# Peptides against a protein of PDB entry 3V4O, part 66

Target 1, 234 residues: chain A of PDB entry 3V4O
Amino acid sequence: DQPLAKDKVALLIGNMNYREHPKLKAPLVDVYELTNLLRQLDFKVVSLLDLTEYEMRNAVDEFLLLLDKGVYGLLYYAGHGYENFGNSFMVPVDAPNPYRSENCLCVQNILKLMQEKETGLNVFLLDMCRKRNDYDDTIPILDALKVTANIVFGYATCQGAEAFEIQHSGLANGIFMKFLKDRLLEDKKITVLLDEVAEDMGKCHLTKGKQALEIRSSLSEKRALTDPIQGTEY

## One batch from the design tools (peptide; made by RFdiffusion4, then SolubleMPNN)

Design b2_p14_7_s4 (from b2_p14_7, 7 letters changed)
Fold by OpenDDE base, seed 1:
Structure b2_p14_7_s4 (fold): chain B 234 residues (1-234), chain A 14 residues (1-14)
Amino acid sequence: as target 1 above (234 residues)
Amino acid sequence: MAEKLQSYDPELSK
């Protein structure tokens, strides 16, 4: 049977104009393109750019309010970030240099809160570097996650590696989004879809040996972004 | 068209 979503909600954050860190260009285009695609998939999409810590936390809170039992939740982030001890941290535009965990938003904490909502699917697409932040010596103690086989992480790059954007003719697009956008509308299990994106990315001459997509999931059902919303026929 | 890669590395420094 085709899985059904109670609803589909996505929060897209693109941070570019950092105050104390190098500016980025790709998140603007990436957020825009992903917004368009997800809306075609009947997602309720909130897309925001250049969020401060306060604004990011508020955005996440509002996003969580839209989640409920059976709802598909998708969080996309493009910007600066780091990964310490397996925890991903999204960096707000007003973060200090150097930043620490208290200045950033931990994705795994968001996941915990999403699990409390009993969501049907939790998808995280993180287009950020995953290098360790040596200036953050804090070992986060996170609450244990529930065993919900409905989690999918799409990391734009490998652990400890960097994410890149391609700039040509004045335009910049993240490597991840460049390939994701070509397959996002396909009616496939999300992990299968991302696996194909990973293969496509692997064929990119520019990123060979530099960036590779990592998929981490516990998804036990054939959930797809194309899954219809309950009570609707498309 | 010239294509350039730019890292998202924040290049943290004190």
Scores: peptide ipSAE 0.332, ipTM 0.808, DockQ to the pose 0.764
Fold by OpenDDE base, seed 2:
Structure b2_p14_7_s4 (fold): chain B 234 residues (1-234), chain A 14 residues (1-14)
Amino acid sequence: as target 1 above (234 residues)
Amino acid sequence: MAEKLQSYDPELSK
């Protein structure tokens, strides 16, 4: 039968204008395009740009308040980031150079908190580099995750690799969003959708051998971003 | 115009 969402909520963060790190261009357009698409899918979308650590933490807190049993939660991030010991860290625009985990937001910690809300679906779309941060030797101790079978990670790139944006005639889009936007509205299981995006991205000659989409999921139900919200008419 | 890639690498330094 058709899965239903109690509600659908998305937090989109695009960080570009870093104070102590190279500036980016694509997150602006990527967040905008994704916002429009998710709204067409009846997501309640909060889109924010260039957030400080304080602002990012507040945004995540507010996002979590909107989550509840059966709610679809989607977190999209575009910006600088790193991955240490399997943990993904989103970098605020005011992060020092170099930064450490204490300066950043750990995605897995957010997931832990989302699980406590008994969400129906947890989707993370991380458009950032996944290289090791050698300047941070801290081993994070994270709480054990529950077995909820409703988690999907879409990494814009592979572990240890970089994410890229494409600039053409002054326009810039992230590689990930370039292909994601073409399929996002399709009524397909989210992991199937992302797999097709991965194949499309794989045909891009510009990023061959440089960037590839990685899907990490534990999703036992045929959940799609197109799933109707309970109590609504479509 | 030719397409160009820009890395999201933070280029960390001491």
Scores: peptide ipSAE 0.393, ipTM 0.847, DockQ to the pose 0.778
Fold by OpenDDE base, seed 3:
Structure b2_p14_7_s4 (fold): chain B 234 residues (1-234), chain A 14 residues (1-14)
Amino acid sequence: as target 1 above (234 residues)
Amino acid sequence: MAEKLQSYDPELSK
């Protein structure tokens, strides 16, 4: 039988107007487009732009409150970021230069908290660079993750690499969203969907050899973003 | 217009 979601909740964060770092353009449009798509999939979507550290932490806390057993949780982030020792860090707009892990939000910590909610699906779409931050040698002590087999990471780029945005005719879109938006509504297992996005991205002449989608998943069930919500609410 | 590619790479990572 087709899996059912108890509910579907998404938090979308796009950081562009950094105080101490280069400004970005694509997150504005990318968050907007993804919001519209996820709402078509009956997600309850909270979309936020240009969040400070305080605001980001609050947003994540509120997001977690909406999660419960069987709920599909999706976190999308577009902005500056880095990856140290396999941990992904989202950079708030008020982060200092240089920033450290203490100034940022660790995605894996969020995952740990999501697992405690016994969610039905945990999807992370991270549209950020994954280069190491040499100014932070701290090795985070993370709590051990549970084996929930319901986790999907969609990294806009591969480990140690950069993510890019394309500006065309005055508009800017992230490479990841450029291809993701074309397939997001497809009724396919989320890992299969992302794999197809990866292939599409691989054909982009602008980012060949520069950016490639990485999928990291432990998903033992055929869960899709199109899965219906349990009950008669939707 | 030509397409322009802009990296998300922060200054400190350059």
Scores: peptide ipSAE 0.304, ipTM 0.765, DockQ to the pose 0.649
Fold by OpenDDE base, seed 5:
Parts: structure tokens; C-alpha cells; sequence
Structure b2_p14_7_s4 (fold): chain B 234 residues (1-234), chain A 14 residues (1-14)
């Protein structure tokens, strides 16, 4: 039986113009291209750039309000970030230098809130570094996640590693989006799709030994971004 | 075109 989504909602955040950290370039084009692709997949897409901590928290809150039982939720983030003790932190543009967890948004906390909404699918695409932040000594105490078997993480890079963007005279993608955009519309289980993206990235000479996609999932059903929305005719 | 990589790392200590 074909899995059905009650609805499809995506929040895309691209942070580039940091106040206290190096500026980035790729998130602009990456968010734009991903927006167009997800809309072709009938996602309701909210795309935002250069968000402060306050704005990011508000955006996440609004995103969560659109989630409900059976809804597919997708969160994409491109920008600075770090990972401490298995927890991913997205860095707002107004974060201080150095930043700490209290200045950032924890992805796993967002996942917890998404689980409370009883979503049909939770997809996180994190285009950020995953290096440890030694300036953050906080050991997060997170509530145990529910066993929902509907979670997929696509990390642009390996644990403890860096994410990169391509530097050109003109517009250029980050490495992750460069390969993701070519396969995103494929009608495949999302983990299979990401696995193919990982292989494509692995064949690229530019990123060999520098950046590799990591897929972390608990997905017991064949869910795809192409799954139809309930009540719609195709 | 020639392609060059730029890290997202804000030069955090590790």
C-alpha cells in the first residue's frame, strides 16, 4: 500500500551574513533551489534567510504549528553549526563569538517537539559543520525520544568533520546541495535516495576525503518525499 | 570553471 501524507511542510533556513563569524555564500542559492524542488513535490515551503536567534525560534514555532498527525515535516538548514555529544546546534546570524548552546537551536529538541505532533515523517537535512565546540561545556539533558520509526537525518558531513561550499566567481552550491538537487525528485524511499546522493558525493574528486554524507535513520516504512497527500488526485 | 572549496568552519577550537 502506498503511504500517504496528511500534508507536507518544509522549513528552509539559510544563514550567511553572520555578525561575529565568517560570512557564507552558498546558503542563498541552496535554499532557492531546494525551495523550487520541494514545491514540485507539493510541499508547503517556508524559506528564510539570515535569521537571528529570535527569528529562528519563531520560525520553528510557526513550523511546528503546521505539523499534525500524519504530516510530513522537513527541516533544512544551511549555515554555521556544531555538534556536541551527538546533539546538533544551528547557529543564528546574531550569535556571539564564541557561541554556546544557549545561543543556538538544538535540532534534537525540535525533533522531540515534532514527535509530539505525531508526524508521519521527520526529515532533517543539515548542511553545517559537525565539529565539537570546545567553548560550549554544557552537557545537554534531553528527554528520551519516542520510538516513532519515522526519522531521517541527512548530515552533509561526517561526525567531527567540516562542510564545504564551492567557491566560484558566480553563484555556487554547497557540496551537499550540489548532489542532493539532482536526485531529490526521485520516487524512492528517502533513505535510499540519500544513499545514492552519498555515492555521488563519494565519486567527486573535490570532496574525496574531505566531506561525506552521513545518513542516520529509524524509518520502518517506505516513505518518500514523493508520497501523495491524502485527498489529492494524481 | 575552476572549483575551490571553502569550509563552513568558523575556526572553532577542537
Amino acid sequence: as target 1 above (234 residues)
Amino acid sequence: MAEKLQSYDPELSK
Scores: peptide ipSAE 0.308, ipTM 0.757, DockQ to the pose 0.619

Design b2_p14_8_s1 (from b2_p14_8, 8 letters changed)
Fold by OpenDDE base, seed 2:
Structure b2_p14_8_s1 (fold): chain B 234 residues (1-234), chain A 14 residues (1-14)
Amino acid sequence: as target 1 above (234 residues)
Amino acid sequence: MEEKLQSYSPELPE
């Protein structure tokens, strides 16, 4: 009665060294830590740092090629971002200031493409800000999504809010990853796992009233990141 | 040591 994954593939992107925007620090550590954890969960992990728009698009394309029916796909992004009209935009390191949607990658468009692959699970972990970009008045035309009931969004922050990293003694982690890493290996439904992370994060005195995890999901099955790969002994 | 926060928000023109 346990769900199985045909395969498990993750793309992790951490953007830090922006050309026209403030540089970040935590994505380096966060991507590294998440990579190690996901590999322990038998994910095939591609981890990339400081991607230009062109490189990000190529990385996503390659990621999509690895997806197929029943495959678990996980996309993690840490970096600058914004959200307009419910659409999340990941900002490449070479994005101009100000940037527009045409300079960025729309997560919902990626989701649409993932759905076409008939994946078993689509997980998005977005460690980025979600503030409105007033310099972009473009209303994106998105293709209609299928009803697949296998989608999980873990937003590091609430809509319209900011995400932060913690710097302590020269070390830095994103707030989201600080708590996610402690629970990621737990054998629990992914939404339950994220809910526990949300509670842990809610106890952080530094970000009270400033950052809170948002879970958006349509997951009708008890799927976990720990689910075994079909045909492989776990 | 004291912890500090760094926002992931980009610096857009005001």
Scores: peptide ipSAE 0.310, ipTM 0.802, DockQ to the pose 0.806; fails the geometry check
Fold by OpenDDE base, seed 5:
Structure b2_p14_8_s1 (fold): chain B 234 residues (1-234), chain A 14 residues (1-14)
Amino acid sequence: as target 1 above (234 residues)
Amino acid sequence: MEEKLQSYSPELPE
C-alpha cells in the first residue's frame, strides 16, 4: 500500500543576476541547500543558476525527457516572476524591462507537458512574486489540463503579493526556503508538509501581513517526497 | 545579525 515512485527527478533554477532588473542574492544559497536535501531523498537533481530564456527552455526540455509514467517530478524556481490570470511566469535573466509572457516561461504550460508524461507526482515550488504584470495584456490560451489528481503547488507568497529574501551580513535564504528546509525531509504527505511550513512562516514577524505560503493542490493519494523508488530497498 | 527584507519585485517603468 506504500506509494512508489518509478524515479524522482528535480529541476532547480535560481535566477539572480538579471540584466534589466534588480539583482537577487538568496537564490544561490537556496538552490544549494535544496539540492543537498533533495539528493538525500534520492532525487536526481539538476541545479542551474542565472539562465537566459533560451537556457531555461532547454533546461525544461531536458527535464521533461527524464520524466515518464510514475516518475516524481519537482520544479523549483527562485527569481523574479509574475502572475496573470492565474498563470505563473518565471522570468529569465535576460528578460527585457518590461517583460511580457513571450519573454518568460509559463509554469502551467510545463505542467501540461508533465501530465503528458503520465508522471506520478508533479510538485512546483515557486519562490517568486505573484503580482500582476500590467505591461502584459496577453490573455493566455492554455490547453485544458487533464484530471490527474497528482498536482501540488507551493507558492512562496499569496496571489497578488510579493516574495522576499532576508539580507544580513552574509548569504541568506529567501523567506520560503528558510522554513521549507527545516521540514523537507519529513515523511509526510507533501501537502501536509507544506501546510506545516505555512504555519511556521506565519510566525515570522518580518513578513507577517506581507508574505504567506499558498498551497494549491489536487492530490488524491498520500504521496511524499520520501516515497521509495521502485526496485530499491531501504 | 540585523535582518532586512529585500523584495523580489522587479523595477518596472512608470
Scores: peptide ipSAE 0.321, ipTM 0.809, DockQ to the pose 0.795
Fold by OpenDDE base, seed 3:
Structure b2_p14_8_s1 (fold): chain B 234 residues (1-234), chain A 14 residues (1-14)
Amino acid sequence: as target 1 above (234 residues)
Amino acid sequence: MEEKLQSYSPELPE
């Protein structure tokens, strides 16, 4: 049986123009390209660039309001980030240097809130670094996650490692998006799709041994981004 | 022109 989504909603955030951290370039292009692809997949897409902490939190809140039972939710983030104790933190453009977890948005907290909406699929595509922030040794106490078996994390890099963008012209592209965009429209289980992206990215001579895609998933159904929306004909 | 890599890692104080 073909899995169906009640709806498909995506929030894309690209942070580049940081106040206290190195500026990036790729998120602009990457968010744009991903937006176009997801819209072809009939996602309702909200794309935002250069968000402050306040704006990011508001964007997430609005995103959550669009989620409901059976809805496919996708969160894409490109920008600076870090990972402490298995928790992924997205860094707003107005984050201080150094920053702490209270200055950033925790992805796992967002996941918890998504689970409360009884979504059909939760996909996180995190194009950010995963190095530890040594300036924050506090272990966050997060709410326990439910067993929903509908979670997919696509990390642009491995735990403790860095993610990169390639600059070869006036525009830059993230390495993750460079390969993701070539397969995103394929009608495949999302974990299978990402696995193929991982293999493609692994052949990149520029980042061999420096960046590798990591997939973390608990997905018990054959869910794909191409799954049709309930009540629609394709 | 040569391709360059830019890390997404923030530069924190030492």
Scores: peptide ipSAE 0.336, ipTM 0.810, DockQ to the pose 0.834
Fold by OpenDDE base, seed 4:
Structure b2_p14_8_s1 (fold): chain B 234 residues (1-234), chain A 14 residues (1-14)
Amino acid sequence: as target 1 above (234 residues)
Amino acid sequence: MEEKLQSYSPELPE
């Protein structure tokens, strides 16, 4: 009955100090808070800040090496980003202005590689904008995904919209993380958990009509971030 | 205290 994870691994990336784009503040705090929470959930967490394109690609490669059959993989990204033709692109700190897809990391490509590892669960938490990048007219041809029914996308905002951070007396949290952190430790199916986060975020007067959480999932099992690791006592 | 929103949208050329 209780789903088990072979292991649980998370890669958290927060990009703030962009060279050619506006600097951000919230990713620092958000990555830190999420790191602490995921470690409480027995995730092996790699947290990195302000990555260049080269560093981001290396981080993803190393992350993939930690994945295997039945492993729960979670990728969190906070920073600049865009979405073209349903493909999400994470923007490295050294990306040019304007940037193109070849300067960025495509999340769907990472998902494809995760599927090859036969992971037990693939979770993407993307705290980035999803506006169309008109300066990139490239239509990416991605490899077809397998039907694994173990995929969850938590978008901080809806298609074509922006994601925001709240700055308060020098402190900042992303809108998404502000509400996610309060529920992340709950023993619930990940899609149910995110749905509750969406409702909480929907009550935020600051982002009403501007930002809304979107959940895109194909998850056929009741998998939760709290699922125990196989072979461990709990 | 006042709260301010900052967009994660990059500043792209017009």
Scores: peptide ipSAE 0.338, ipTM 0.814, DockQ to the pose 0.828

Design b2_p14_8_s2 (from b2_p14_8, 5 letters changed)
Fold by OpenDDE base, seed 3:
Structure b2_p14_8_s2 (fold): chain B 234 residues (1-234), chain A 14 residues (1-14)
Amino acid sequence: as target 1 above (234 residues)
Amino acid sequence: SPLKLQSYSPELPK
């Protein structure tokens, strides 16, 4: 009855010190807090900040090497981003201004590679904007995804919309992480958990009408981040 | 001072 993970691996990327774009602040705090939470959930967590394109691609490659059949894979990204034609692009800190898809990492390409690993669960938490990048008119031709029914996208904002952080005198969470962190440890199906986060975020006056969590999922099993790891390691 | 929102979308050239 209880789903089991072969292992649980997370890659957390927070980009804030951009060279050619406005600098951010929240990714530092968000990655730190999420790291602690996921480690409490027995995830093996790799947390990285301010990655260049080269470093991001290497990090993803290393992350994929840790994935295998039945492994839970979680990718968290906080930073600048955009979405063209349903494809999400994470922007490295050394991306030019303006940037194009060739300068960025496509999340859906990562998903395709994760599916090849026959993972037990693929979770993407994308704390980035989803506005169209008019400087990139190319529609990427992606390989067809498999029907694995183990995919969950937690978008910090709606399609075509923006995600925000609060510019405070001190360090503060981004809007998405502000609410996600309060529920992440709950023993609930991940889609149910995110739905509750969405409701919490919806009550935020600062971003009402500006930012709302979107959940996109194909998850046919009651899988949670709290699912125990199979084996004798625990 | 009031809180300010920072977008995760950079301002691109026009």
Scores: peptide ipSAE 0.356, ipTM 0.825, DockQ to the pose 0.863; fails the geometry check
Fold by OpenDDE base, seed 2:
Formats: structure tokens, sequence, C-alpha cells
Structure b2_p14_8_s2 (fold): chain B 234 residues (1-234), chain A 14 residues (1-14)
């Protein structure tokens, strides 16, 4: 039986023009291309660029309001980031140098809130670094996650490692999106799809030994981004 | 190659 989504909603954030950190370029292209792809998959997509902490928090709040029982939620982030003690932190463009957790958005907190909405699928695509931030000694006390078996993390890189974009003349994708975009429309279980992306990325000689896709999932059903929305013609 | 990698992890003060 074909799994169905009540609805499909995506929030895409690309941060590039940081005030106190090196500027990036790829998030512009990545967000644009991902927007087009997800819309082809009938996602309702909100795409935002260069968000301050305040704006990011508001965007996440608005995103959560669109979630409900059975809804597929996808959060994509491209920008600076770090990971402390298994918690991923997205860095707003107005974050200070150095930044701390209080300046950033914790992805795991967002996941907790998504679970409360009883979503059908929670997908996080995090195109950010996962190095530890030694300037942030905060140990977050997070509530235990529910056992929803509908969670998929696509990390652009491994724990403790960096994610990259290729700098050259003109616009270019980040490493993660470069390979993700070629497979995103495939009608496959999302974890299978990402596994294939991981293999494709593994062939990139530029980032071999430096960046590799990590998939972390608890997904007990064959859910795909191509799953049709219930009550619609397909 | 004219290509270079830009890290998504900025250098922080030491």
Amino acid sequence: as target 1 above (234 residues)
Amino acid sequence: SPLKLQSYSPELPK
C-alpha cells in the first residue's frame, strides 16, 4: 500500500551573508534548486535567506504551525553550524563571534516540537559543519524524544567533520546539494534515496576523507518524498 | 584546479 501524506511542508533556510563570520555562496543556489524540486513533489515550500536569530525562530514557529497529524515536514538548512554532544546548532547571520547555543537554533528542539504535531514524517537535511564549538560549554537538557519511528536526518558530513562548498567563478552548489539534487525526485524510501546520494558523494575526490554523508534514521515505514497527498488527484 | 573548498565552519578566536 502506498503511504499517504496529509500534506507536505518544507522550510528551507540558506544563510550566507554573515555579519561576523565568513560569507558563503552556495546556499543561494542550493535553496533555489531545492525549492524547485520540492515543489515538483507537491511540497508547500517556504524558502528564506540570510535570517537573523529572531527571524529564524519566527520562521520555525510559522513552519510548526503548518504541521499537523500525518503531515510531512522537511527542514533544510545550509549555512554555518556546529554540533555539541549530539545536538546540531544552526547559526543565524547575526550570530556573534564566537557564537554560543543561546545565539543559535537547536535542531533537536525543533524535532521535539515536530513530534508533538504528530507528523507523518520528519526530515532534516543539514548542510552545515558538525565540529564541536569549544566556546559553547552549555550542555543542553533535552527532553527525551518520542518513539515515532518517522525521523530521518541527512547530515552533509560526519560527526566532528566539516561540510564544504566549492568556490569558483559563478554560482555553484554545496557538496551535499550537488549530489542530492540529482536523486531527490526518485520514488524511493527516503533513507534509500539518501544512501544512494551518499554513494554518489563518496565518488567526489575533492572531499574524500573530508566530507561524507551521514544518515541517521528511525523510519519504520516506506515513506518517500514522492508520497502523494491524501485527498488529492494523483 | 582553480576550485577550492570553503568550510561551513568559520575559524573562531583562539
Scores: peptide ipSAE 0.318, ipTM 0.813, DockQ to the pose 0.823; fails the geometry check
Fold by OpenDDE base, seed 1:
Structure b2_p14_8_s2 (fold): chain B 234 residues (1-234), chain A 14 residues (1-14)
Amino acid sequence: as target 1 above (234 residues)
Amino acid sequence: SPLKLQSYSPELPK
């Protein structure tokens, strides 16, 4: 009855100190706070900051090694990014200006690899922009995804739009995490949880008409981040 | 002072 996770593993990446692009601030706080929350949910969390392309690829590889049948996998990314033809690209801190797909990590490729692991749940929380990168004319030919019905994308913003952080003298969350953190521990289906976050974010006057949460899911089961790990008693 | 937003999309060369 109650869905069970074989295990729960999360990779959190926050890129801030870009070499050839504007520096960010919020990913530091966002990764830290999300780490704490996910650990309360019994996730095994790997949190990394300011990764080069090489380091990001290695981190993803290591993350994938921790995934297996029935495991809940969660990838969170905060940093610069873009979206071309429905493919999301995370930008490493050492990416050139301009960057192209070969300099970045494609989220959909990661999803494909996660599906091969027969994960129980694949959650992507992408706190990045989704604007078209005009300097990347490559049309990716990706392998067809399996019909696993266990995929949830939480985009910090809409397709073709931007994600933001608020500029303060001190540290502050990005817009997405500001609202996500308030609900993340709720025992609700992950898509329902994100929908509530979307409504909360919609009340933010600062980003009204500029940033809105988009949920893209193919989740046929009532799976939540609070789902217990198989073999454990709570 | 009014709050400002920082985009997670850097300005690319034109």
Scores: peptide ipSAE 0.340, ipTM 0.821, DockQ to the pose 0.857; fails the geometry check
Fold by OpenDDE base, seed 5:
Structure b2_p14_8_s2 (fold): chain B 234 residues (1-234), chain A 14 residues (1-14)
Amino acid sequence: as target 1 above (234 residues)
Amino acid sequence: SPLKLQSYSPELPK
């Protein structure tokens, strides 16, 4: 009947103050707001800003230690990034210019490790660009993923495209979070929720033709971020 | 105030 989570754990990373790349602003606000929302959904949330490669790898390792059979795992990243050959790479703040895959964290590798934990749900919300990095000629050979049918990717933008933040005199969200935050608490299957966010984002005149949400999922069960934690009363 | 878009794609050497 009602799907249950053994636990719900989220790692939120916002990188802004890059050493060798343009600085960003929105990840600070986005991580803060998403933290508050996920905590309302009873997620255990670890939120970190401006992580070096070493710190990012450690954060992911610690995140994985909190995962186990039936646990809902959510990874949110806001910052610079790229995509080569279908693999998404998150860029640490100390990445060189230009950066290569060896300097970055591959999301698909993290997914593989999450699958080994037999998680109940794996959600990736990637607020980064997906343009190809021509300076990275590495062709990654990744282990085949298991058929777990519990994977959801929410890409802030389309393949080969850019993601943006809006800058003005005050604090502002990135484009993705601007629309995601309005629907995140809804009791809906996560793919349905993201589909509605995609429609909302599509109405944004500023990014029409520039940025569009892409949902990539293999989710055979009606899993929602609002799903209750096993052993708790709601 | 006018809104400005900032890309999450850094400028790499050309």
Scores: peptide ipSAE 0.342, ipTM 0.823, DockQ to the pose 0.835; fails the geometry check

